# Designs tried in a protein design run: peptides against a protein of PDB entry 6IDX. Part 248

Target 1, 380 residues: chain A of PDB entry 6IDX
Amino acid sequence: KELAKLSADVTFATEFINMDGIIVLTRLVESGTKLLSHYSEMLAFTLTAFLELMDHGIVSWDMVSITFIKQIAGYVSQPMVDVSILQRSLAILESMVLNSQSLYQKIAEEITVGQLISHLQVSNQEIQTYAIALINALFLKAPEDKRQDMANAFAQKHLRSIILNHVIRGNRPIKTEMAHQLYVLQVLTFNLLEERMMTKMDPNDQAQRDIIFELRRIAFDAESDPSNAPGSGTEKRKAMYTKDYKMLGFTNHINPAMDFTQTPPGMLALDNMLYLAKVHQDTYIRIVLENSSREDKHECPFGRSAIELTKMLCEILQVGELPNEGRNDYHPMFFTHDRAFEELFGICIQLLNKTWKEMRATAEDFNKVMQVVREQITRA

## One batch from the design tools (peptide; made by RFdiffusion4, then SolubleMPNN)

Design b2_p24_1_s3 (from b2_p24_1, 16 letters changed)
Fold by OpenDDE base, seed 4:
Order: structure tokens, then C-alpha cells, then sequence
Structure b2_p24_1_s3 (fold): chain B 380 residues (1-380), chain A 24 residues (1-24)
């Protein structure tokens, strides 16, 4: 206890490190000698002193042995470990993952996200916080291939469900530290959208153009009897589609693909539009038809609005940015739905359409409407 | 071997120190 307290002093830490004190602490952990009276308490203070000494940044985290890592990982993977040891072990693993890519690789081999999820099912919020912190560290430091695998894994759905049921809907108030870790997890998960946000549409890609055509089909052909004979000339078809794309509110109603060449939001806007059209078809058709039937210059351009809203949501959610220290604002909705971003888009596009009507906006008021919508989203 | 023995002695010394500090 005194060593752990003294280890917070930089002067003491420097002298203790110069005496190979950290090596002594690591060897105590490596020895695994459970037979000693008060071993658990000794180990808890040893791990505390180790953390405090390493936090001075005097010694590289790469100095730790594989045996040390295995012992610490063993305390996290074993079900009957003292809570004090478990907490410190989670913190040590987090620090190792954050400070060394080589240690990340070793730790990722020794522990699974599934083992860490088990620590979220406990009543101790501190253990839950350190478990999420370690999950966040592993997710942050994962190479892109493994990060995408972690994102697609059934483990993420399970993780979200466990967090929702045991943390967010728990009988205890969420502390600031937990709120921060939930924020970090949210940011890291939304950063998976960065690729799509930065993907430009290729106007010559027929498959991408077929998605835009599908948006038109869902909006206008879902109610039309398929009796429109295939024989009307290519020019009449182009003119018809140009009218439909104008009614959809694309800026470039001749070639809507051009509206998706700007990054951000690139293809992510098209993904959101397609999700809305397929999953919330009635809402999509209603929004499009309500604005397509207006000849009074008060039409809300759906296509343009969807693109700018997607961009705005990316800015609000800080897509492509690293988590900021001191932020603790998380959205519970992120844990309630697998497609939370697209669902948020679907809510916000309805809010935008409502706000446009209430303001009696024209195309000239577009930026003012977007500003009001931004304020509404950020205050909610 | 000699480095491991020195480290083991240091671990034992730390353990003794820890036990002494707990008695205070």
C-alpha cells in the first residue's frame, strides 16, 4: 500500500526504477505463488504499484514478459478472481494495448471479447467500466481487417445487448467514467462508416446507378401497374427518369450519380436513402410524394436533403475522428438497433421534412432549415 | 541463473518489506 502510494511520486518512481524495482514487481506477478498468506492483497498492491510506476512513462511497456501478460490475462479469464485483482488486471491490459502494438497482438491472442463481455454482467460498475475500456482499446488498436471482423461479429450484437441490459438499463446511475467509455465505443463503431463516407460514387458504374434507379422504382413504380409496355422509345424513358429524379429532389436530376461524388458523405448518403426506402418504405414514399406533388416552390428536395443530412450526422457523430478525452455524451439508441446510424437518419429526415413544412421553406432557405435541424438534433 | 537468483532474492526482500509495512 505504501509502495503503491509512493509510486505515484515521480522522484520515488525514478529511484525505484533505477533499482530495478519494476522488474521485481513483474517477477512477483510471474511467480504466481498463491500459497502465501495475504497473497491476494499483496498482488493487488503489487499491480497498483506497477501501474503507478508505468504511468510515469519512464519505462517502456514493451519490457514486460509474455509470462507476465499470460498471468494478467489469466486473472481476467478466470471466473473466481478477487475483484481488486481483476480491476487492476483489466487496467494493466488496457494500458498495454494502448501503449504497444506488439503487446496488443499478444493480448488479443490470450483474451477474447466474449471473456470481457462476461465482466459486463456483474453488478460492479467499476469492473464493467474497465471491461468496456479494454474492449475499446482492443477495438481501437485492431488492424483494419480484424476491426471489421469485430464489427461484423455476432459478438457486437451481443455486446450491445449486454451493455443495454446490464449498464444502460441497470438499477445504478451511470458514472462519468462509464459514460465516457460508452461514448468511446460509440465513436469507434461509427468510425466504421468512414470508408463509405469517403467513397465517391462512380457515375459510370452501372451497379451504383441501379441503386439510384431502385430509389426511383420504390417511390414511383410501387403503385404503378406494370402495364407500362417496354416499347416506349429510349428518349421518352430518359425524359421520364429526369422528371422522376427532379421529383426525388436530386440536384443533378439528369445524372443523380453526380450528387454522390462529393466526399463526405459520398456513398454513405446513398446507403441511408436505400435503407430508408427498403426498411421504412411507407415513410420514404410519403416523404417523396408529399414533396413531388408540390408545385408551390415549397417542395423539400429529398435527395439533396438526404445528402446534406448524412453529412451533418457524420459531423455531429464525429465520424472519422478519434474519441475525445472528457466527452461522455452517448446515444442509448446506438445500443438498441443494429443499424443505428441508418435509423437515426430515418428519424432525422422526418424531422427535416417536418421543419421544412413548418418554416414554409423554399430552396433559398435550405441552409437555414439545416441549421434549425442541427440545433434540434444536438439539443435532443 | 545468477540473474534469476538475484531477482528471486529481490522478490523475497520485497515480500518481507510488504509484510513489515502491513504490520505498521
Amino acid sequence: as target 1 above (380 residues)
Amino acid sequence: MEKEEKQQKAVEAFRRWFLEQRRK
Scores: peptide ipSAE 0.008, ipTM 0.372, DockQ to the pose 0.022
Fold by OpenDDE base, seed 2:
Structure b2_p24_1_s3 (fold): chain B 380 residues (1-380), chain A 24 residues (1-24)
Amino acid sequence: as target 1 above (380 residues)
Amino acid sequence: MEKEEKQQKAVEAFRRWFLEQRRK
């Protein structure tokens, strides 16, 4: 106990480390000494002293043995471990993952996300916080090939549902530390959108052009009687498409694919538009037709608005950025929806369309409308 | 001064303990 308290002092830590004190602590844990295992309090203080000593950055985390890692991982994977030991073990594992890629690899072999999820199902918010922190650390340090697997584990309705039900909807106020870990998890998950955000549309890719054509079809052909005979010549059809793409609010009415060549938001904007058109078809058609039927200068350009809104949402959600230590703002909707970004887009595009109408905006007011919408989204 | 003396005593106590553990 006194050692654990003194270990927080850098002067004491330096002298203790110079005496090989940390090696003795690691060996005590490695040996699984019946004494430490029988006295949970002594083990908890030993782990505290170890963590506090290592947090001074005097000793590399790579000094720890595989036996030590297995013992710590064992305390996390065992169902009947003292809460004080579990908490410190989670914190040690988090620190190991964050500070060493070699330790990350070893820990990722010893611990499953499923085991960590079990620690989210407890009433102790500190345990929940350290469990999410370790999940976040594992996600952050995962190589690119494993990030998708981790993402799939997060996208797995299970982790989101557990966080939602046991953390967010818990009977306890969320502490700042937990709010930060939820923020980190949100940022790391939205960073998976970076690839699509940075993917330029190829105007020559037929499959990508077919998506734009599908947006047109859903907006204009779904309500039109099939009696418009396919027989009007290819030029009339192209001219008709140009009119339709103008009504959809694309900047390039001749080749809308050109509107998606700018990154950000690249193809992510098209993904959002297609999601809206397929999942919220009534909302999509309403927004498009309400603006396409206006022969006045007050039409809201849907295509342009969708692109700029997608870009704005990426900026607000910090897509492609590392999480900041001082932030604790998270969106509960992220935990309620499988496609939370696209759902957020669907809400925000309706807000944009409403704001455009309320402002009686014209195309010249576009940036002003976007600024008002940004303020509305960031204050909500 | 009192904090430094406590730290020094703790280091000395640990040193004694550590030397005793190395002799086993």
Scores: peptide ipSAE 0.000, ipTM 0.349, DockQ to the pose 0.020
Fold by OpenDDE base, seed 3:
Structure b2_p24_1_s3 (fold): chain B 380 residues (1-380), chain A 24 residues (1-24)
Amino acid sequence: as target 1 above (380 residues)
Amino acid sequence: MEKEEKQQKAVEAFRRWFLEQRRK
């Protein structure tokens, strides 16, 4: 306890480090000798002192042995460990992952996200916080290939469900530290959208063009069997499609694919439109048909609005940005749904369409409507 | 071997120190 308190002092830390004190602490952990009365308490203070000493940045984290890492990982992976040891072990592993890529690789071999999820099911919010912090560190330091695997894994759905049920809906108020870790996890999850946000549509890719055609089909031909498209000549079909793409509110009525060549939001906007059209078909059809039937210049251009809204949501959610240490604003909705971004888009596009009507907007008011919608989303 | 023995002695010294601080 005194050592842990003194280890926060830079002068003491420097002297203790110069006396090989950290090496002594690491060996206490490595020895694993449970033979002493109060071993758990001694170990908890040893781990505290180790963290405080390492936090001064005087000694490289790469000094730790594989045996030390395995002992610390063992305290996290074992089901019956003292709470005080578990908390400090999670914090040590987090610091190791954040400070050293070589330690990240070793830790990622010894610990699974599934083991860390088990520590979220406890009533201790400090353990939950450090468990999420370690998950966040592992996500942040993972190579892109592993990050996508971690993201696509059933582990994320399970992780979100456990966070929702045991943290967010817990009987305890969420502390600032936990709110920060939830924010970090949210940011890291939405950063997976960056690839799609920065992917330009290829106007020559037939599969991507077929998605735009599917948007038209769902909006205008939803009740018509695709077999019954009347045998109107190829030119009449092109002219019909140009009218349909105008009614869909694309900027380029002739080739809507050109509207998705700008990054951001690139293909992410098309993904959102397709999700809305497939999952919320009635809402999609209603928005499109309501605006397509207007001859009064008060039509809300759905295609343009969806693209600019997707871009706005990426800006609000800071897609592609690193988490900020001072932020603790998280949205519980992002833990309730697997496709939370697309669901948020579906809510916000309805808000945009409502705001457009309330403002009696025309195409000239587009930027003003988007500004009002931005304020509405950021205040919610 | 000498480095391990020195470190084992240092671990024991730390254990003794910890036990003494707890008796105060």
Scores: peptide ipSAE 0.008, ipTM 0.361, DockQ to the pose 0.022; fails the geometry check
Fold by OpenDDE base, seed 1:
Structure b2_p24_1_s3 (fold): chain B 380 residues (1-380), chain A 24 residues (1-24)
Amino acid sequence: as target 1 above (380 residues)
Amino acid sequence: MEKEEKQQKAVEAFRRWFLEQRRK
């Protein structure tokens, strides 16, 4: 207890480290000796002193043994561990993952996200916070090949449901520390969109062209059976498609694929448009047809608006950026829906269409409408 | 061997110190 308190002092820490004190603390953990009266309390203070000493940055985290890592991971994976030991063990694992790639690899072999999810199903918000913090650390430090697997595990309705029901909808106010970890989890999850945001459309890829054609079909041919294979479109069909792409509000209405060659937002804009068209078909058809039937120069160009809105949402949500320290703003919708970004796009495109109509905007007012929409989204 | 023995003695010294601090 006294050691744990004194370990916060840099002068004491320096002297204690010079006496190989950290090595002694690690060996106490490694020994696993349950025979002492008050072992749990001794261990809790040992882990506290270890954390406080390591926080001075005097000693590298790489000094810890595999036996130490296994003992700490054991305290997180075992049922009925003392809450005080569990909390400190989660914090130690987080710090190990954040400070050492070699320790990340070892910890990722010993602990599963499923084990950490069990620590979210508790009433203790501090345990929940450290569990999410460790999940975030593992996600942040995961190599690209494993990051998608972790994302798929997060895309499982289970983790989102647990966070929603046990953290967000809990009978307790969300503390600043928890709000920060929820923000970090949101940013790290939206950063998975970076690949699609930076993917240029290949104008020669037929599969990508077929998506643009499907957007046209859903908007204008809603009663036509999909069984009509895109047969050899006569020149009349090409001219018809050019008109339809103009009505869809593409900038390049002759070759809409060219609108998706700019990165950001690249293919991510097309993904959002396709999601809206398939999942919210009535909303999509309404937005397209309301503007395509207008001959008064007050038509909102859907295709251009969808691309620029996707880019704006990526900027607002910091897609491709690291989480900032001290931020704690998170969107509850991120935890309520599996495709939260596409759902946010669907809400914001309706807001854009409404704002365009209210402003009586023309194509020349496009940038002004986007500025007003940005202010509306950032104030919500 | 000598490094392990020094570490074991240091662990025992810390255990004794911890037990003494709880008796105060």
Scores: peptide ipSAE 0.006, ipTM 0.338, DockQ to the pose 0.022

Design b2_p24_1_s4 (from b2_p24_1, 15 letters changed)
Fold by OpenDDE base, seed 1:
Structure b2_p24_1_s4 (fold): chain B 380 residues (1-380), chain A 24 residues (1-24)
Amino acid sequence: as target 1 above (380 residues)
Amino acid sequence: MEKEKKQEEAVEAFRRWFRKYRRS
């Protein structure tokens, strides 16, 4: 107890470290002594002292043994562990993951996200916060291949559902620390879009061209059986497609694929358009047809608007940026849907279309409309 | 036994250190 208090002092920490005091604490934990396990208070103070000493940055986290990691992971995995020990164990694991890639690898083998989700189903917000913090640390330090797996896993759907039901919709105010961890989780989730945001469309890739053609088909041939999609047609068909791509509001009416060669937003804009067209087909068709039937120069160019809106949303959500310390702004919507970015795009494209009409905008007003839409999104 | 002995030694080492620290 006294050690835990004194460990916050840098002078004490320096002297204690110089006397190999941290090694003594680690050995006490490693030994898993029935005495420390029977006296939860003593173990809690030992773990507190360890954290406070390590926070001075005098000793590398790489000094930690695999036995120590296993003991700490054991406290997180055991259902009947004292809340005070669990909290400190989660904090230690978070710090280990954040400070050492070698420790991350070892911890990722010992702990699953599924085990951490169980600690979200509790009334203690501090435990929930540290559990999310550890999930965030694991997500941040995961190799790119493992990040995609974590994102696609049923565990993410379950995690979002648990966070929504037990944290966000809880009967208690969300503290600043929890709000920060929810923000971090949101940022890390959106950073998975970075690859698509930076992927240029290949104008020569037929599969990518077929997506643009599918957007045209859904908008103008919605009742036509996809089996009768006539092959890459004669010059008359190319001319017809050029007209359709103009009505869709692409900048390059001859080759709309060229509009997706700019990064950002690259292919992410096309993904959003395709999602809207497939999942919210009525909304998509309505937006396209309302603007394609106008000859009054007040047409909202859907294709151009979708691309620039996707870029704007990436900027607002800071896609590809690391989470900032001190930010705590999270949107509950991002925990309600698996494809929250695409759903946000679907809401914002309707807002853009409405704002365009209200402003009686022309193509020359495009940038002004986008500025107004940006302000509307950032104030919501 | 060997783990308990190492732990007892660690606890004693800590107690010795803490006594020294309080006296300095």
Scores: peptide ipSAE 0.000, ipTM 0.263, DockQ to the pose 0.021; fails the geometry check
Fold by OpenDDE base, seed 4:
Structure b2_p24_1_s4 (fold): chain B 380 residues (1-380), chain A 24 residues (1-24)
Amino acid sequence: as target 1 above (380 residues)
Amino acid sequence: MEKEKKQEEAVEAFRRWFRKYRRS
């Protein structure tokens, strides 16, 4: 207990480390000897002292043994562990993952996200916070292949559901530390969009062009009797599609694929448009047809607006940026839906369309409309 | 309802500003 308090002092820590004191603490954990009176309390203070000593950055985290890691991981995986030991063990594992890629690899083999989710189902918010912190650390330090697997896994849906039900909708106020971890998880989740945001459309890729054609089909052919597809020649068909792409509000009416060659937002804008068209078809058709029927120069160009809105949302959500210390702004909405970004896009594109009408905007007012929409989104 | 009202107020405030800006 006294050691744990003194270990917070850098001068004491330096002297204690110089005396190989940290090695003695690690050996105490490694021994696992439950025979001592007040073992749980002693162990809790030992782990506290270890954390405080390591936080000075004097000793590398790589100094810890595999036996030590297994003991700490054991305290997290065992169902009947003292709360004080569990909390400190989660914190140690988080620090190990954050400070050493080699320790990350070892810990990722010993602990599953499923085991950490079990610690979110408890009433203790401190344990919940450290469990999310460790999940965030594992997610942050995961290789890209494993990160994508974690993203696609049922574990993410389950994790979001558990967080929503046991943390966000819990009967307890969310502390600043928990809010920060929820923010971090949100940022890490949105960073999975970075690949698509930085993917340029290939104008020669037929599969990508077929998506743009599908957007046209959903907007214009869904209401048209399929019998009136005029068997008219290739030129009339090209001219018809150019008109349709103009009505969709693409900048390049001849080759809309060119509108998606700029990164950001690249293909992510097309993904959002396709999601809107398939999942919210009535909303999509309404937005497109309402603006396509206008000849008054007050048409809201859907294609251009969708691209710029996607870019704006990426900027607001800081897609591709690392989580900042001290931020605790999380959006509960992002835990309510699997496709939360696309749903946010669907809400924001309706807001943009409304704002455009209300401003009686023209193409020259485009940037002003976008600025107003940005302010509305950031205040919401 | 309250969020919609605040959004409407913000849009109306902007409309007023924008109308002034176009006349200037």
Scores: peptide ipSAE 0.007, ipTM 0.390, DockQ to the pose 0.013
Fold by OpenDDE base, seed 5:
Structure b2_p24_1_s4 (fold): chain B 380 residues (1-380), chain A 24 residues (1-24)
Amino acid sequence: as target 1 above (380 residues)
Amino acid sequence: MEKEKKQEEAVEAFRRWFRKYRRS
């Protein structure tokens, strides 16, 4: 107890470390001494002292043995562990993962996200916070191949559901620490979009061009009688599509694929447009047709707007950026939907279209409309 | 009219959600 308190002092920590004190603490935990296991309070203070001493950064986390990791992981995996030990064990594992890639690899072999989800199903918000913190650490330090595995739609859906039901919709106010961890999880989840955000469209890829053609089909052919025989000459067909792509509001209405060569938002904008067109087809068709029927220069260019909105949302959500320690702003909506980014896009594109109409905007006002929409999204 | 109303409701729901988000 006194050691745990004194370990917060850097002068004491330095002297204690010089006396190999950390090594003694690690050996006490490694030995699984019946004394420490029988006296949960002594173990809790030992783990506290260890954390406080290591937080001074005097000793490398790489000094920790595999036996120590297994003991700490054991405390996290056992269902009947004292809450005080569990909390400190989660914190130690988090610190290990964050400070050492070697320790991350070892911990990732011993602990699954599924085991950590069980610690979210408790009423103790501190335990929930440290469990999410460890999940976040594992997700942050995971190599790209393992991030995709952690991003498995089922595991993520289950995790989101548990967080939503047991943390966000819990009967207790969310503390600042928990809010920060939810923010971190949100940022890390949206960072999975970075690949698509930075992927340029290949204008020569027929499969990607077929997606743009599908956007046109959904917007314009859904009302057309099937009697327009495919037999109109290739030139008339190209001219027809150029008109349709202009009506869709692409900047390059001759070759809309060129609008998706800029990164960010690259292919992510096309993904959002396709999602809107398939999942919210009525909304999509309405937005496109309402603007395509206007000859008054007050048409909102859907294609251009969708691309710039996707870029703006990536900036607002800090896609591809590391989480900031000072932030605690998380969006509960991102825990309610499997495709939360695309749903957010679908809401924001409607807001943009409304704002465009309210402002009686023309193509020259495009940047002003985007600025107003940004302010509405960021102030909301 | 009903489709426009549903979209206005969605935009308003988003605005309410976002306002709640910044105050939480």
Scores: peptide ipSAE 0.008, ipTM 0.383, DockQ to the pose 0.020; fails the geometry check
Fold by OpenDDE base, seed 3:
Structure b2_p24_1_s4 (fold): chain B 380 residues (1-380), chain A 24 residues (1-24)
Amino acid sequence: as target 1 above (380 residues)
Amino acid sequence: MEKEKKQEEAVEAFRRWFRKYRRS
């Protein structure tokens, strides 16, 4: 107990570390001494002292043995562990993951996100915070392939649901630290969009061109029976498509694929448009047709607007940026939906279309409309 | 008309929720 208290002092920590005191603490944990296991309080103080000593940055985390990692991971994976031990064990694992890639690899083998999710289902917000913090650390330090797997995993949907139901909708106010961890998780989740945001469309990729054609089909042919025969001449079709792509509000009416070569937002804009068209088809068709039927030069260019809005949303959400320690602003909406970014896009594109109408905007007012929309989104 | 109104109500409900969330 006194050691744990004194370990917060850098002077004491330096002296204690110089006396190999930290090695003694690690060995105590490694030995799994029946004494420490029976006296949860003593173990909690030992872990506190260890954490406080390591937080001074005097000793490398790489000094930690695999046995120690397994022991700490054991405290996190075991049911009915003392809350004080669990909290400190989560914090230690977080620190290990953050400070050492080698320790990350070892910890990632010993602990699953599923095990950490169980610690979110408790009433203790501190435990919840440390559990999310460890999840965030694992997510942050995961290689790109594993990050995508973590993102696509049923675990993420479940994780979001558990966070929403047990943390955000919990009976307790969200503390600053929890808000920060939720922010971090949000940022890390949106960073998965970075790849798509930075992916240029290949105008020669037929599969990508087929997506643009699908947008056209959904907008203009959804009411027309697919029976319109494939046979009418290629040139008349190109001219027809050029008109349709103009009505869709693409900048390049001849080759809309060129509009997606700019990064950001690259292919992410096309993903958003396709999502809107498939999931919110009525909204998509309405937006497109309302603007395509206008002859008064007040047409809102959907394609251009969707691209620039996607870019704007990426900027607002800081897609591709690392989480900032000073930030604690998270959006609960991003925990409500699996495709929260695309849903946000769908809301914002309607807002843009409304704002365009309200402003009686023309193509010359495009940047002004986007500025107003930005202000509306950021003030919301 | 009715579908449009429901979507607008949903957007407004979201805006209200978001404003309430930022003030809490």
Scores: peptide ipSAE 0.006, ipTM 0.325, DockQ to the pose 0.019

